Peptides against a protein of PDB entry 5EG6. Designs and how they scored, part 15

Target 1, 151 residues: chain A of PDB entry 5EG6
Amino acid sequence: RLRSQTVSTRYLHVEGGNFHASSQQWGAFYIHLLDDDESEGEEFTVRDGYIHYGQTVKLVCSVTGMALPRLIIRKVDKQTALLDADDPVSQLHKCAFYLKDTERMYLCLSQERIIQFQATPCPKEQNKEMINDGASWTIISTDKAEYTFYE

## One batch from the design tools (peptide; made by RFdiffusion4, then SolubleMPNN)

Design b1_p10_4_s3 (from b1_p10_4, 5 letters changed)
Fold by OpenDDE base, seed 5:
Parts: sequence; C-alpha cells; structure tokens
Structure b1_p10_4_s3 (fold): chain B 151 residues (1-151), chain A 10 residues (1-10)
Amino acid sequence: as target 1 above (151 residues)
Amino acid sequence: MEVPSFKAKF
C-alpha cells in the first residue's frame, strides 16, 4: 500500500525549473497525502496514513523541491478513470492523476513532454471518465534510487 | 509510447 513517501517516476523529471519527460531516467518524488480541503500553495500540511484512491496528493521533486499542483489520485479501469473508487492505492492497478479543480484534466505523458489531457465523460457510466494511455500510470514497488533505463 | 510508471514502496 502506498503511503506519503518518496517514489521514483519514469518520464517525470525536473530540469531547469520545469517539469518534463525522460525516456532514459527515473526521477524521485515525494508523494504527500493532503486533506481534501487543503488549499493550493508551496506550504502544506502532510497527512499520515495510507493513500486511497480519490484522495488529494502532492508530488514534490526530491531534488529541487518543485511541486505539481494538487492532484487527486484515481483508479484506472482499462481506458477509464474511476471517480468513486476509494480503496487503498496498490501496485496491482494503474492510476491517474487528476488536476484538482480543473475540467477533467489529467497528468499525461506525451513523448518527451508532460501535458494535461482532458478526459471525456462516459455517457453511459457517470462514475467514469475516458483517458488515454499516456494518462495511465503504473506504480511498482521499489526503494528510492537513481535509475537509468536501458532498452 | 511506453506506459508511464511510478516506483513506490508499499
């Protein structure tokens, strides 16, 4: 189960004061659990405990301290993000990062760039939103380390 | 395109 902790990410990296994608390197980030009513800002209070889908989180670069805006971590089912899932985040499931207080914008990998992708509502399933593959993230268990990819 | 991944301690 995922707690507020340091995680390594593929394709997400901070360089020159900007977030970007890397095909060869993993970046290390802190993922912090926040209260649902926590306001946006550089200063925030971190909650203790396991992270559940539907909760608000902050991703902070472990090196530079730069942070993304507040995110809601959501469970992914195939090509859809689930809006009402609330079980603990696990490595067995893909996840998506909704940009809090946006019109269905999700953190998305597009080639060498990190972008926002707007999800499409599911007409027949109001508890789901359609996302693309780039907005589906996989979490795997590992310790903090600097990683280099060799494909 | 490769699927983005997070490595985390569970």
Scores: peptide ipSAE 0.034, ipTM 0.606, DockQ to the pose 0.060
Fold by OpenDDE base, seed 1:
Structure b1_p10_4_s3 (fold): chain B 151 residues (1-151), chain A 10 residues (1-10)
Amino acid sequence: as target 1 above (151 residues)
Amino acid sequence: MEVPSFKAKF
């Protein structure tokens, strides 16, 4: 449960059989770790262990069971997604969700819609891709928590 | 891990 809300916060949720963004409503999601060679499908095998950046994951709505395609969770540094970060995923740290087997497509918030955003390669930094702020997400625990936001 | 996902606009 989130204790504080701000006008500048958008939440991922499921409505009408689709993923949407809302300033008011949010849904809880399971983040499942998959094997790197796991195939796409409705049914998948969950791997044991803590999730690290660079690993393949599935986001599943805890209410409807609806899932996004396979994603690679990547660490975010400012306006870039890091391709070689492999440390454990930290809650409250910015992350990006690369749609696996695409040409640099990331899960992105655009107004009230969830879309794919194509990241731009960094010319002199092969281990980074440039993303917009809509492709930067924060993962928080469903436990009671208080957050402070600064502009 | 069960978590909500959100984006903060600054």
Scores: peptide ipSAE 0.033, ipTM 0.610, DockQ to the pose 0.042
Fold by OpenDDE base, seed 2:
Structure b1_p10_4_s3 (fold): chain B 151 residues (1-151), chain A 10 residues (1-10)
Amino acid sequence: as target 1 above (151 residues)
Amino acid sequence: MEVPSFKAKF
């Protein structure tokens, strides 16, 4: 038995001073590399370098300047976030954004909302945390600040 | 790095 399946895509977007998930448009974000010891705040020091998994980053909306809290970008393997991956970030791979200094909280898409999802420790693999589908993101490079999609 | 992010659900 076969059935037709519909794939839905949501995009991170900033509107009205809030982060949202849009099915039709997205905003471009600056991913700033931070030092591991950088403190949370509106002002932060950006370091040079190619982003690797495990590093601390700031996501800043290119239009509004709104930023998420400090995140650690982590490599994703299926439904798990890898805690010890440190290779260069690949746009071909899904990633997860751990909210730094939280108890396994990850940036997550839930319907049209951006929330925090608490990952569950993987009992058999200590270098992994179990995340849901909403906590797995794909990153693509762009020169544009905002995109709108049409059918 | 300037990037958009998105998520796909199947």
Scores: peptide ipSAE 0.031, ipTM 0.599, DockQ to the pose 0.040; fails the geometry check
Fold by OpenDDE base, seed 3:
Structure b1_p10_4_s3 (fold): chain B 151 residues (1-151), chain A 10 residues (1-10)
Amino acid sequence: as target 1 above (151 residues)
Amino acid sequence: MEVPSFKAKF
């Protein structure tokens, strides 16, 4: 299970069937590793092993079971998401969550809401997309026995 | 589209 904090001390949690950013409340989430060819749906097959950047994942609320659409977890370098990074995910690095099968849409915190933010292509570096601070996440593992990351 | 909150700060 994982939890996430923002620079503004905001936590992702579910309330009233919606996703909110709270300074007081936080939720724990499962990050399920999927096959790259796994279809969208409420039922999915979970893969074993370390999560690597570039892989497809499902974020599921540990309490309600509410899930986001399929995401690709990407490594963040300053204000950019890396498109070709494939090393193991590390808690020491920020990450971004690309919404699979969209035009560069990323999971983003805006005030008290979680929205989709469209990244801008980087013409000078085709392996990068420009994101904002709200689209950069830090993963905090609450159960290392369940989820192991590169340290 | 709104999604669950889980942004982490270290």
Scores: peptide ipSAE 0.028, ipTM 0.574, DockQ to the pose 0.157; fails the geometry check

Design b1_p10_4_s4 (from b1_p10_4, 5 letters changed)
Fold by OpenDDE base, seed 3:
Structure b1_p10_4_s4 (fold): chain B 151 residues (1-151), chain A 10 residues (1-10)
Amino acid sequence: as target 1 above (151 residues)
Amino acid sequence: MEVPSFLAKY
């Protein structure tokens, strides 16, 4: 016999000192722009400017201050992450978060857990890596529906 | 970025 489950929208959330995906609770996160040469750590210097794909960012929970490791925000084209896109980040597009200094590991949702998913190289297109749906995210501003990163 | 955001999956 088969079991069916209704699929609902999920949000990144911090609970019990861990990152989760929840349909009931959601967290608000600051996306801080870092310099490409910024080292990993709890203390970091935030850069001014509009966030572009390919740049290094820190995701920090606005409530707890808990942060993920340094990430590179990448543009998504269907089931692929673009490695060479450098245009401004838009809420209208899906994005992926590559964990910096890893072998193609991306921030990914699996059930209620947040995990690392290893992307597969695309032999036909060297500027793309194949990801799954779980590694694609949508950024929604708490201030406005179409928030831009302009100062 | 000066305003926090949600990260959502649909």
Scores: peptide ipSAE 0.364, ipTM 0.837, DockQ to the pose 0.045
Fold by OpenDDE base, seed 1:
Formats: C-alpha cells, structure tokens, sequence
Structure b1_p10_4_s4 (fold): chain B 151 residues (1-151), chain A 10 residues (1-10)
C-alpha cells in the first residue's frame, strides 16, 4: 500500500547558497526593476516605477542578498509565455522569468531544483513561446500574505 | 517593489 501525498504549495527558497523550491520553507524576494540596458553584475541600479511585463528585473533574496541573473518578467497565458505583453505586473496572473540574453531559457522548477527550461517557439504565433508548468510562477506580496493564505 | 514577495507554485 502506497501512501498518497497531498498536493502542496512550493516556494522559491535559498538554501546553502543555492536556489531551490520547498514545500516547507519560503524565501521573500525583492523584485527590482532595471533599465533594459543594465549590464549583468552584483551591483545594479534600481529604476523607479511599477514593473510591467517585458521589463528587466532582478530577484534578490531579502535574507541572504543572493540574486538571480537578470530576468525579463513575462505574462503567462496557460502554457505560453507572452512576448509582447506590456501591462503592469499583476499578482492575480501567472508569470514567467526569462533569463536575459539566453535562447528562450526560463526559470523553472523541476522536482525540488531550480533549473533553466528552454521554451519552444510557437509556429503560428510569433508573440508566444511554449513553457511548462514548472516555468510558471505566482507572485505573492508579503504584506498581503494574510489574505493570500486564508482558508 | 516596496515589499518582498513570495514566488509560489500551487
């Protein structure tokens, strides 16, 4: 007899100097807006304003200060990342994080590991790329955690 | 963003 595991929420987390996903622990991350021409590096200039899809961002762990490489935040529609969406980022929508200057690589959860997943071009829709479920994320503001986690 | 955020998968 196999014990059934319940479906649980997973969170991006930093452990041992690495990014991973956990059902038990979570990390809080600053999402910093950058200029489109900002270079990669540990030091960067944060731009003022609300983040829109298509813009360049930095994810920084609020505890450790560790950061991922520059990302372009993209809107997700079902199994596709939208390349031309430019409206303000909404916590009500799923998003994907394209690793800037890569060949369609996205931040992805595979089991407990954070990896790069290569999106597939959509043959008849040049403004979309096909991603998997692991490449879709939900942003939850910490100041609204009470409402988000209420049952 | 002014405050940190969780990145979650449901």
Amino acid sequence: as target 1 above (151 residues)
Amino acid sequence: MEVPSFLAKY
Scores: peptide ipSAE 0.373, ipTM 0.842, DockQ to the pose 0.047
Fold by OpenDDE base, seed 5:
Structure b1_p10_4_s4 (fold): chain B 151 residues (1-151), chain A 10 residues (1-10)
Amino acid sequence: as target 1 above (151 residues)
Amino acid sequence: MEVPSFLAKY
């Protein structure tokens, strides 16, 4: 028979030097815009301007300063990540974080763990690749922390 | 960004 799963809201969080997901706690992250040719490292130069899909970003924990590797933020359409979208990033839309210079690896939530999920190419649409639900994220500004979200 | 954000999953 079909198994149903109870889904609760989870948030990316840093605890004990590790990235994880929590239903009770959330981490606040700075999303820094980088130059496309910026090298990987703890030291990086932040660019000015609005973040657009397809650009390189750094996620840095506001509390610990811990950062993920360089990511390319991509727009999500249903179960696919768009490879050529370049409009400004919207908090109203889901997004995906491609780990730069990897073979289609995306930041993904699996239960309470943060893992890398390998997207698969879309045979019919070369500008898209298939991701799972765990690789889709919603960006929420911390100034809206009191806002009630419904799914 | 000047204002930090959190990443949510539903």
Scores: peptide ipSAE 0.371, ipTM 0.840, DockQ to the pose 0.047
Fold by OpenDDE base, seed 4:
Structure b1_p10_4_s4 (fold): chain B 151 residues (1-151), chain A 10 residues (1-10)
Amino acid sequence: as target 1 above (151 residues)
Amino acid sequence: MEVPSFLAKY
């Protein structure tokens, strides 16, 4: 017997000083481009230019100002994160956020919580890592006419 | 970035 699950659309949101997911509420986040050698901290220097996959970014809540640790935005192909993609980030494609300087940890939604998910290395293809659906995100710009991200 | 974005999961 075939079983199906209904999955509702959920959005990254900040409430009560915590990151979580909501079906009814969503947060608007600034995606700031950083230099590859930028150190972790509350203060950071934003770099100008179009954001490309493989680059370091900071996600900052537009309302609370809360930020996630430095992330590397990576292109997603099906169930894998691409490690060497460097083309401009597209809002039309799913992406993954690698927690910089971790052992393959990605920003992940599990149920209603935001967690870190450890990707599995792909021995057949060293330029890919296996991620779960929770680690795949879609970026929706508040400006629908924008297809690439830049600062 | 000039405008903020939503991060969604479908």
Scores: peptide ipSAE 0.350, ipTM 0.828, DockQ to the pose 0.045

Design b1_p10_5_s1 (from b1_p10_5, 5 letters changed)
Fold by OpenDDE base, seed 4:
Structure b1_p10_5_s1 (fold): chain B 151 residues (1-151), chain A 10 residues (1-10)
Amino acid sequence: as target 1 above (151 residues)
Amino acid sequence: MPVPSWQAKF
């Protein structure tokens, strides 16, 4: 189960006031649970408790304090994001970050850049949206540290 | 204090 906590995010990095992607570096972020009716802004109220799929979260860089827009964390099944999953977020499951109040835009890694990827509606299953691999993330328990690797 | 975690892609 995932709670509001510090998360080191692979490929996501903040430098020079901008979000960047790196295949070699992991950035550390705070993930905060927000109320569903929380407004967009630099100031926000954090809710306590476990995070569930479908809830609104904020990712904040632990170093710079820069935050991404409000995100809805969604459960991932294969190459699809589940729109109606509401069980507690599990570190054993993949997740996707939907940009709240957008037209199916998801946080995505593409060609060493962080972009918004527009998911495709699933014609056969209205409770699912098709995403690419770059929009799929996995959260695991570990110590807070910078991770660098070379291929 | 919150428990640190990692987010990865695979």
Scores: peptide ipSAE 0.023, ipTM 0.555, DockQ to the pose 0.037; fails the geometry check
Fold by OpenDDE base, seed 3:
Structure b1_p10_5_s1 (fold): chain B 151 residues (1-151), chain A 10 residues (1-10)
Amino acid sequence: as target 1 above (151 residues)
Amino acid sequence: MPVPSWQAKF
């Protein structure tokens, strides 16, 4: 289970005032849990506790303080983001970061850039949105363990 | 204090 904490990311890197993708350098970020009604801004109140899917979070660079807009962390099932999952975030599942108050925009890795990818509604399942592989992320603990994912 | 973790894409 994941608490609001500092994380190191391999593919999310801040350089020159922009977010970049890198396989060579690690970036350190804070993942902050926010209230669902927290407004957008540079100043925000951090909540304590374990992060659950569906909750609002902030990703902040530990060095520069540069932050992404408010995100909702969502559970991923294969190539879909689940809209109604609310269990604790775990290292056993991939996740997606929905940009709050957008039309299905998700944080996505494309080539060497971090972009917004618009998910497609799933007509057959209203609780799911179709995302691409670039919009799926894995959060792993500093505890070096191997996990098996079912996709 | 929480233990730092890594976020990665595979």
Scores: peptide ipSAE 0.023, ipTM 0.571, DockQ to the pose 0.040
Fold by OpenDDE base, seed 5:
Structure b1_p10_5_s1 (fold): chain B 151 residues (1-151), chain A 10 residues (1-10)
Amino acid sequence: as target 1 above (151 residues)
Amino acid sequence: MPVPSWQAKF
């Protein structure tokens, strides 16, 4: 299970005041759990506890302190983001980062860039949005806590 | 202290 912690990511780092991607270097970030009603800003209150899908998080560069806008972490099923999943975030599953209060914009890796990708509504399933592979991330935690899968 | 983890794509 994932909680507020330091996350090392290969494709997300800060250079020259902007977020960039790298295929060779790993950047370290803090992932912080926020209240659902937390406003956007440089200063925010971090919640304790395990991070669940559907919750609001902040990614903060461990070196520069620069942060992305508030994100909602969502569970991924194949090439779709699940809008109503609320189980604990697991290293066994892919996830997507929805930019809060946007028109279905997700963090996406495109070559050497971190971009916003607009998900497409799933016509047959209202609780899903279609994303591409670049918007799907795998988080592997060093936490040894057991994970129980529920269907 | 925060517990370290890493993120990758494949």
Scores: peptide ipSAE 0.024, ipTM 0.579, DockQ to the pose 0.040
Fold by OpenDDE base, seed 2:
Structure b1_p10_5_s1 (fold): chain B 151 residues (1-151), chain A 10 residues (1-10)
Amino acid sequence: as target 1 above (151 residues)
Amino acid sequence: MPVPSWQAKF
């Protein structure tokens, strides 16, 4: 399970005050658990404990302090985000980051850019939304907070 | 202390 902690994020880093994607660099981030009713802003209250799917989180660059908007971390099944999963976040499963208070917008890697990807409702399954591969992420624990990717 | 982790794309 995943706790509020420092996370190295492949393809995500901050440069020049903006979030960028990189094929080579891993950004170091803090992933913070927030209350469901936490408002958007530069200042926010962090909760202690394990992160569960469906909960609100903040990704904060450990170097610059830049943060993404509030995200809801969701479990991924194939190419769908699960809307009702609430078990502890597992490093063995892919996850998606829904941008809170948007119309199905998810954090997505497209080429060398971090974008918002709009998920499509699953016609046969109301508890799922269809995402692309770029919107699927994997978080794995490590003894290192920062990495450089080598092919 | 929190254990560092990394997030990756496959």
Scores: peptide ipSAE 0.023, ipTM 0.557, DockQ to the pose 0.036

Design b1_p10_5_s2 (from b1_p10_5, 5 letters changed)
Fold by OpenDDE base, seed 3:
Structure b1_p10_5_s2 (fold): chain B 151 residues (1-151), chain A 10 residues (1-10)
Amino acid sequence: as target 1 above (151 residues)
Amino acid sequence: MPVPSWKAKF
């Protein structure tokens, strides 16, 4: 289980007002849980509680305060993002970040750049979208948080 | 677009 907290990654950081990907640099961000009907903007209301897949979140740089647009955190099953998973987010499981109100656009690491990757619908499984490896992320908490593994 | 970081790619 993951609450709104500070997390880090070695593949995403802010430098000179821009987002960069590097295996040598670490960036720290807040992941904030939002209400599903929260509007886009610099100001937003953070909800308390554990984050579940399918919920809307905001990623905010802990240093600069720069934020990404609203995202929906989704559970990843191999090379697919699950559209209907709603269990608590686990730090032991990969996740994907869908850009809210887009046509299947996900945050993706490509050639040391953060881009939007358009997922492909899965014809055989309507509850899944096909993503690439670059769109699968692992959360590393910088805070001492308890987690539970879910199958 | 570039985005803030809180996850790592493995």
Scores: peptide ipSAE 0.044, ipTM 0.621, DockQ to the pose 0.142; fails the geometry check
Fold by OpenDDE base, seed 2:
Structure b1_p10_5_s2 (fold): chain B 151 residues (1-151), chain A 10 residues (1-10)
Amino acid sequence: as target 1 above (151 residues)
Amino acid sequence: MPVPSWKAKF
C-alpha cells in the first residue's frame, strides 16, 4: 500500500511554472492524501495514512510547489479504470488519476505532453471507464520493505 | 519519514 510521500515521477516535471512531460527526466513530487470533501485550492489539508483507491490526492512538485488539481486515484484493469475499487493502492497494480469534478477526465501522457484524456463509459460495465495506455501509471518504491504487497 | 518511490509510465 502507498502512503502520502515524496515520489519521483518520470514524464512529469515543472519548468517555468508549468507542468511539462519528459521521457528523460524525473520530477520529484509529493503525493498527498486529502479528505474526500477537501475543496480545490492552493491550500489544502493533508491526511495521514495509507492511500486507497477512490481517495482524493494531490500531486505537488517538491521544488516549485506547483500542484495539479485534485485527483482521484483509481485502480486500472487492462485499459479500464475501476470506479468502485477501494482497497489500498498497490504498487503491483497500475493506477489512473481522475481529475476530480470533471467529465471522466484523466491525467494522460500523450506525445510527451501531459494532457487530460476523456474516458469513455463502458457499455456493459457501469463500474468501469475505458482509458488509453497513456492514462495508466505505475508507482514503484525504491524500498519495498516499507510497503505491503498482495496478489 | 516517507520512503522514496517513483511514478512511471510504461
Scores: peptide ipSAE 0.032, ipTM 0.601, DockQ to the pose 0.039
Fold by OpenDDE base, seed 4:
Structure b1_p10_5_s2 (fold): chain B 151 residues (1-151), chain A 10 residues (1-10)
Amino acid sequence: as target 1 above (151 residues)
Amino acid sequence: MPVPSWKAKF
């Protein structure tokens, strides 16, 4: 189960007032649970408790304090984001970060850059959206933080 | 204090 906490992100990095991607550096972020009706802004009220899929969160750089826009954390199954999952967020499951109030835009890593990737609707299953691998993220415990990747 | 976690892609 995931609570509002500090999260180290491997590929997400803030430098020079911009979000960058790095294959070698780990950035530390706060993940904050927000109310569903919380407005966009630099100031926001953090809710206490466990984070569930479908809820609104804020990712804040622990160093610079820069924050991404409001995100909805969604459960990932294979290459699809689940739109109606509402169970507690698990570190064992992949997740996607939907940019709230956008047309299926997701936080995505592409060619050492952080971009917004537009998911495509799943024709057969309306409760799913098709995402690419760059839009799939995994939150892991600190004791298992070391992984080897081949690209 | 919240327990830190790590986010990765694979």
Scores: peptide ipSAE 0.022, ipTM 0.556, DockQ to the pose 0.038
Fold by OpenDDE base, seed 5:
Structure b1_p10_5_s2 (fold): chain B 151 residues (1-151), chain A 10 residues (1-10)
Amino acid sequence: as target 1 above (151 residues)
Amino acid sequence: MPVPSWKAKF
């Protein structure tokens, strides 16, 4: 299970004061769990515990300290982000990062750039939003991971 | 296009 910790990212890194993508290099980031009512800002209070889908997180570059805006980590089913999933984040599932307080904007990889991709509502399923492949992130670990399935 | 990846501890 993922908790507030240092995370290595393949495509996300900071260069020249901006977030960029890399196909060859891994960057290290802190992923911090926040309270749902935490305000946006450079200073924030980190909450301890396992990260669950639907919770608010901060991604902070371990080198520069630069941070993305507050994100909500969401579970991905095929090419859809689930809006109501709340189980612990697992390497067995893809995830998406919704930019909090936006109109369905998600963190997305486009070639060598990190952009915001606007998801479209799923007409048949109100608890899902349609995203593209670039907005679907895979979490991997070299450590032995524990996973618990919840019905 | 490559799939974005995170390397994390669980």
Scores: peptide ipSAE 0.035, ipTM 0.618, DockQ to the pose 0.066

Design b1_p10_5_s3 (from b1_p10_5, 6 letters changed)
Fold by OpenDDE base, seed 2:
Structure b1_p10_5_s3 (fold): chain B 151 residues (1-151), chain A 10 residues (1-10)
Amino acid sequence: as target 1 above (151 residues)
Amino acid sequence: MEVPSWKAKF
């Protein structure tokens, strides 16, 4: 289980005040759990607890303090984001970051840029949205004390 | 589409 803590992820880095892709190193970020009703802004209130899929989170660069918009962390199954998964976030699975209050926009790696990618609804599976590989992320806890492994 | 960002404040 993942808690509000420092994490690292590949291909996400902050340089010059901007988010960009870096294939050479993992970026270090704080992942903060927010209330579902937390408003967007530079200031936000962090919740304690284990992060579950479907919850709202903030990614903040541990070095620069730069933050992304509110994200809903979603479980990924192959090339689909699961809309109804609510189990604890696991480092064993890829995740997708839905930009909250958008039309299916997800945080995405495209070449050397970090962009928004619009997912496509799954025609026969209402609980899934089709994403590309660039919208699938792997996160690793950098603070083992704040991570609980479960089988 | 570019992703907006800003400095977080606590």
Scores: peptide ipSAE 0.204, ipTM 0.835, DockQ to the pose 0.931
Fold by OpenDDE base, seed 5:
Structure b1_p10_5_s3 (fold): chain B 151 residues (1-151), chain A 10 residues (1-10)
Amino acid sequence: as target 1 above (151 residues)
Amino acid sequence: MEVPSWKAKF
């Protein structure tokens, strides 16, 4: 289980007030759980508890304080994002970050830039959206907070 | 498409 805590992710980091990508750098971020009805903005209220797939989160650079828009963290199955998964987020699996209130836009690594990538609906599987490899992220906890592994 | 960002306050 993942709580609101400091995490690291490959490629994503902040430089010069903007989000950038680097193959050699890991960015340190706070991942904050938000209420589902939390509005967008610089100011937001952090909720306590374990983060589950499908919940709304904020990624904040631990150094600069720069934040991304509200995201929905989604479970990844190969090259697809699951829309209905609600189990606890696991560091053992990759995840995708859907930009909330967009038309299937996900955080995506493209060369040295962080962009929005529009997922493609899966006609055969309505509970899935097709994403590319750049939209699949690995997160690693950097603090000593409680974490539970799941099989 | 670039992703917007801002300084977080909480």
Scores: peptide ipSAE 0.152, ipTM 0.796, DockQ to the pose 0.946
Fold by OpenDDE base, seed 3:
Structure b1_p10_5_s3 (fold): chain B 151 residues (1-151), chain A 10 residues (1-10)
Amino acid sequence: as target 1 above (151 residues)
Amino acid sequence: MEVPSWKAKF
């Protein structure tokens, strides 16, 4: 399970003050848990505790301090983001980062750029949104984290 | 659409 800690992810890198894709380097970031009612801004209050899907987080580059907008971390099931999953975040699963207060916009890798990609509603399942592979992220903790196995 | 970013302050 993840908590507010240092993490690493592939294809997300900060260089020259910009977020971009890098096939050669893993980006090191802090993932900070926020209150659901935390407002957007450069300043924010970090919560303690294990991160659950559906919660609001901030990704901050550990080197430059550059931050992305508030994100809701969501569980990924194949090519869909789950809207109602609320279990603890597992490093065994990919995740998606919904840009909070947007119309289904997700953090996405497109070629060499990090962009907002609009998910498509799933017609049959209202609790899912269809995303592409670029919107699925693998997060690896770089410090001590509780390992949890789910059957 | 690009994602905005800024330096975090604590």
Scores: peptide ipSAE 0.290, ipTM 0.877, DockQ to the pose 0.905
Fold by OpenDDE base, seed 1:
Structure b1_p10_5_s3 (fold): chain B 151 residues (1-151), chain A 10 residues (1-10)
Amino acid sequence: as target 1 above (151 residues)
Amino acid sequence: MEVPSWKAKF
């Protein structure tokens, strides 16, 4: 499971103060765990502990220091984001980043851009939201000392 | 829709 640490994900890159897509470069980011009631801002308090799905996190570029808005990290099953998953975040699973306090907006890769994608509710499965492939991310820890792997 | 970003401060 992941703790606040340095992670990498493909296609997410920061250049010129903006987040964009790069097929050739992996972005390196700090993933910070926040309290659920932490307010949005440039300044934030990082809490200790391992990150679980459903928790609020901040992604900060390790190179530029640029940060995304508060995100809720959610587990992905096929093309759906799970709303009630609360187990520790695993590198074995894809994840989605819900932009906190939005109407089902998720961090999404679209061609060369990083955009917000609005998920569609699942009428028959209220604990799931339908996302596209661009909203599914793979996280790889770059600090082995801060990660415990479970099969 | 673009995603906003800003410099993180600690």
Scores: peptide ipSAE 0.276, ipTM 0.866, DockQ to the pose 0.905

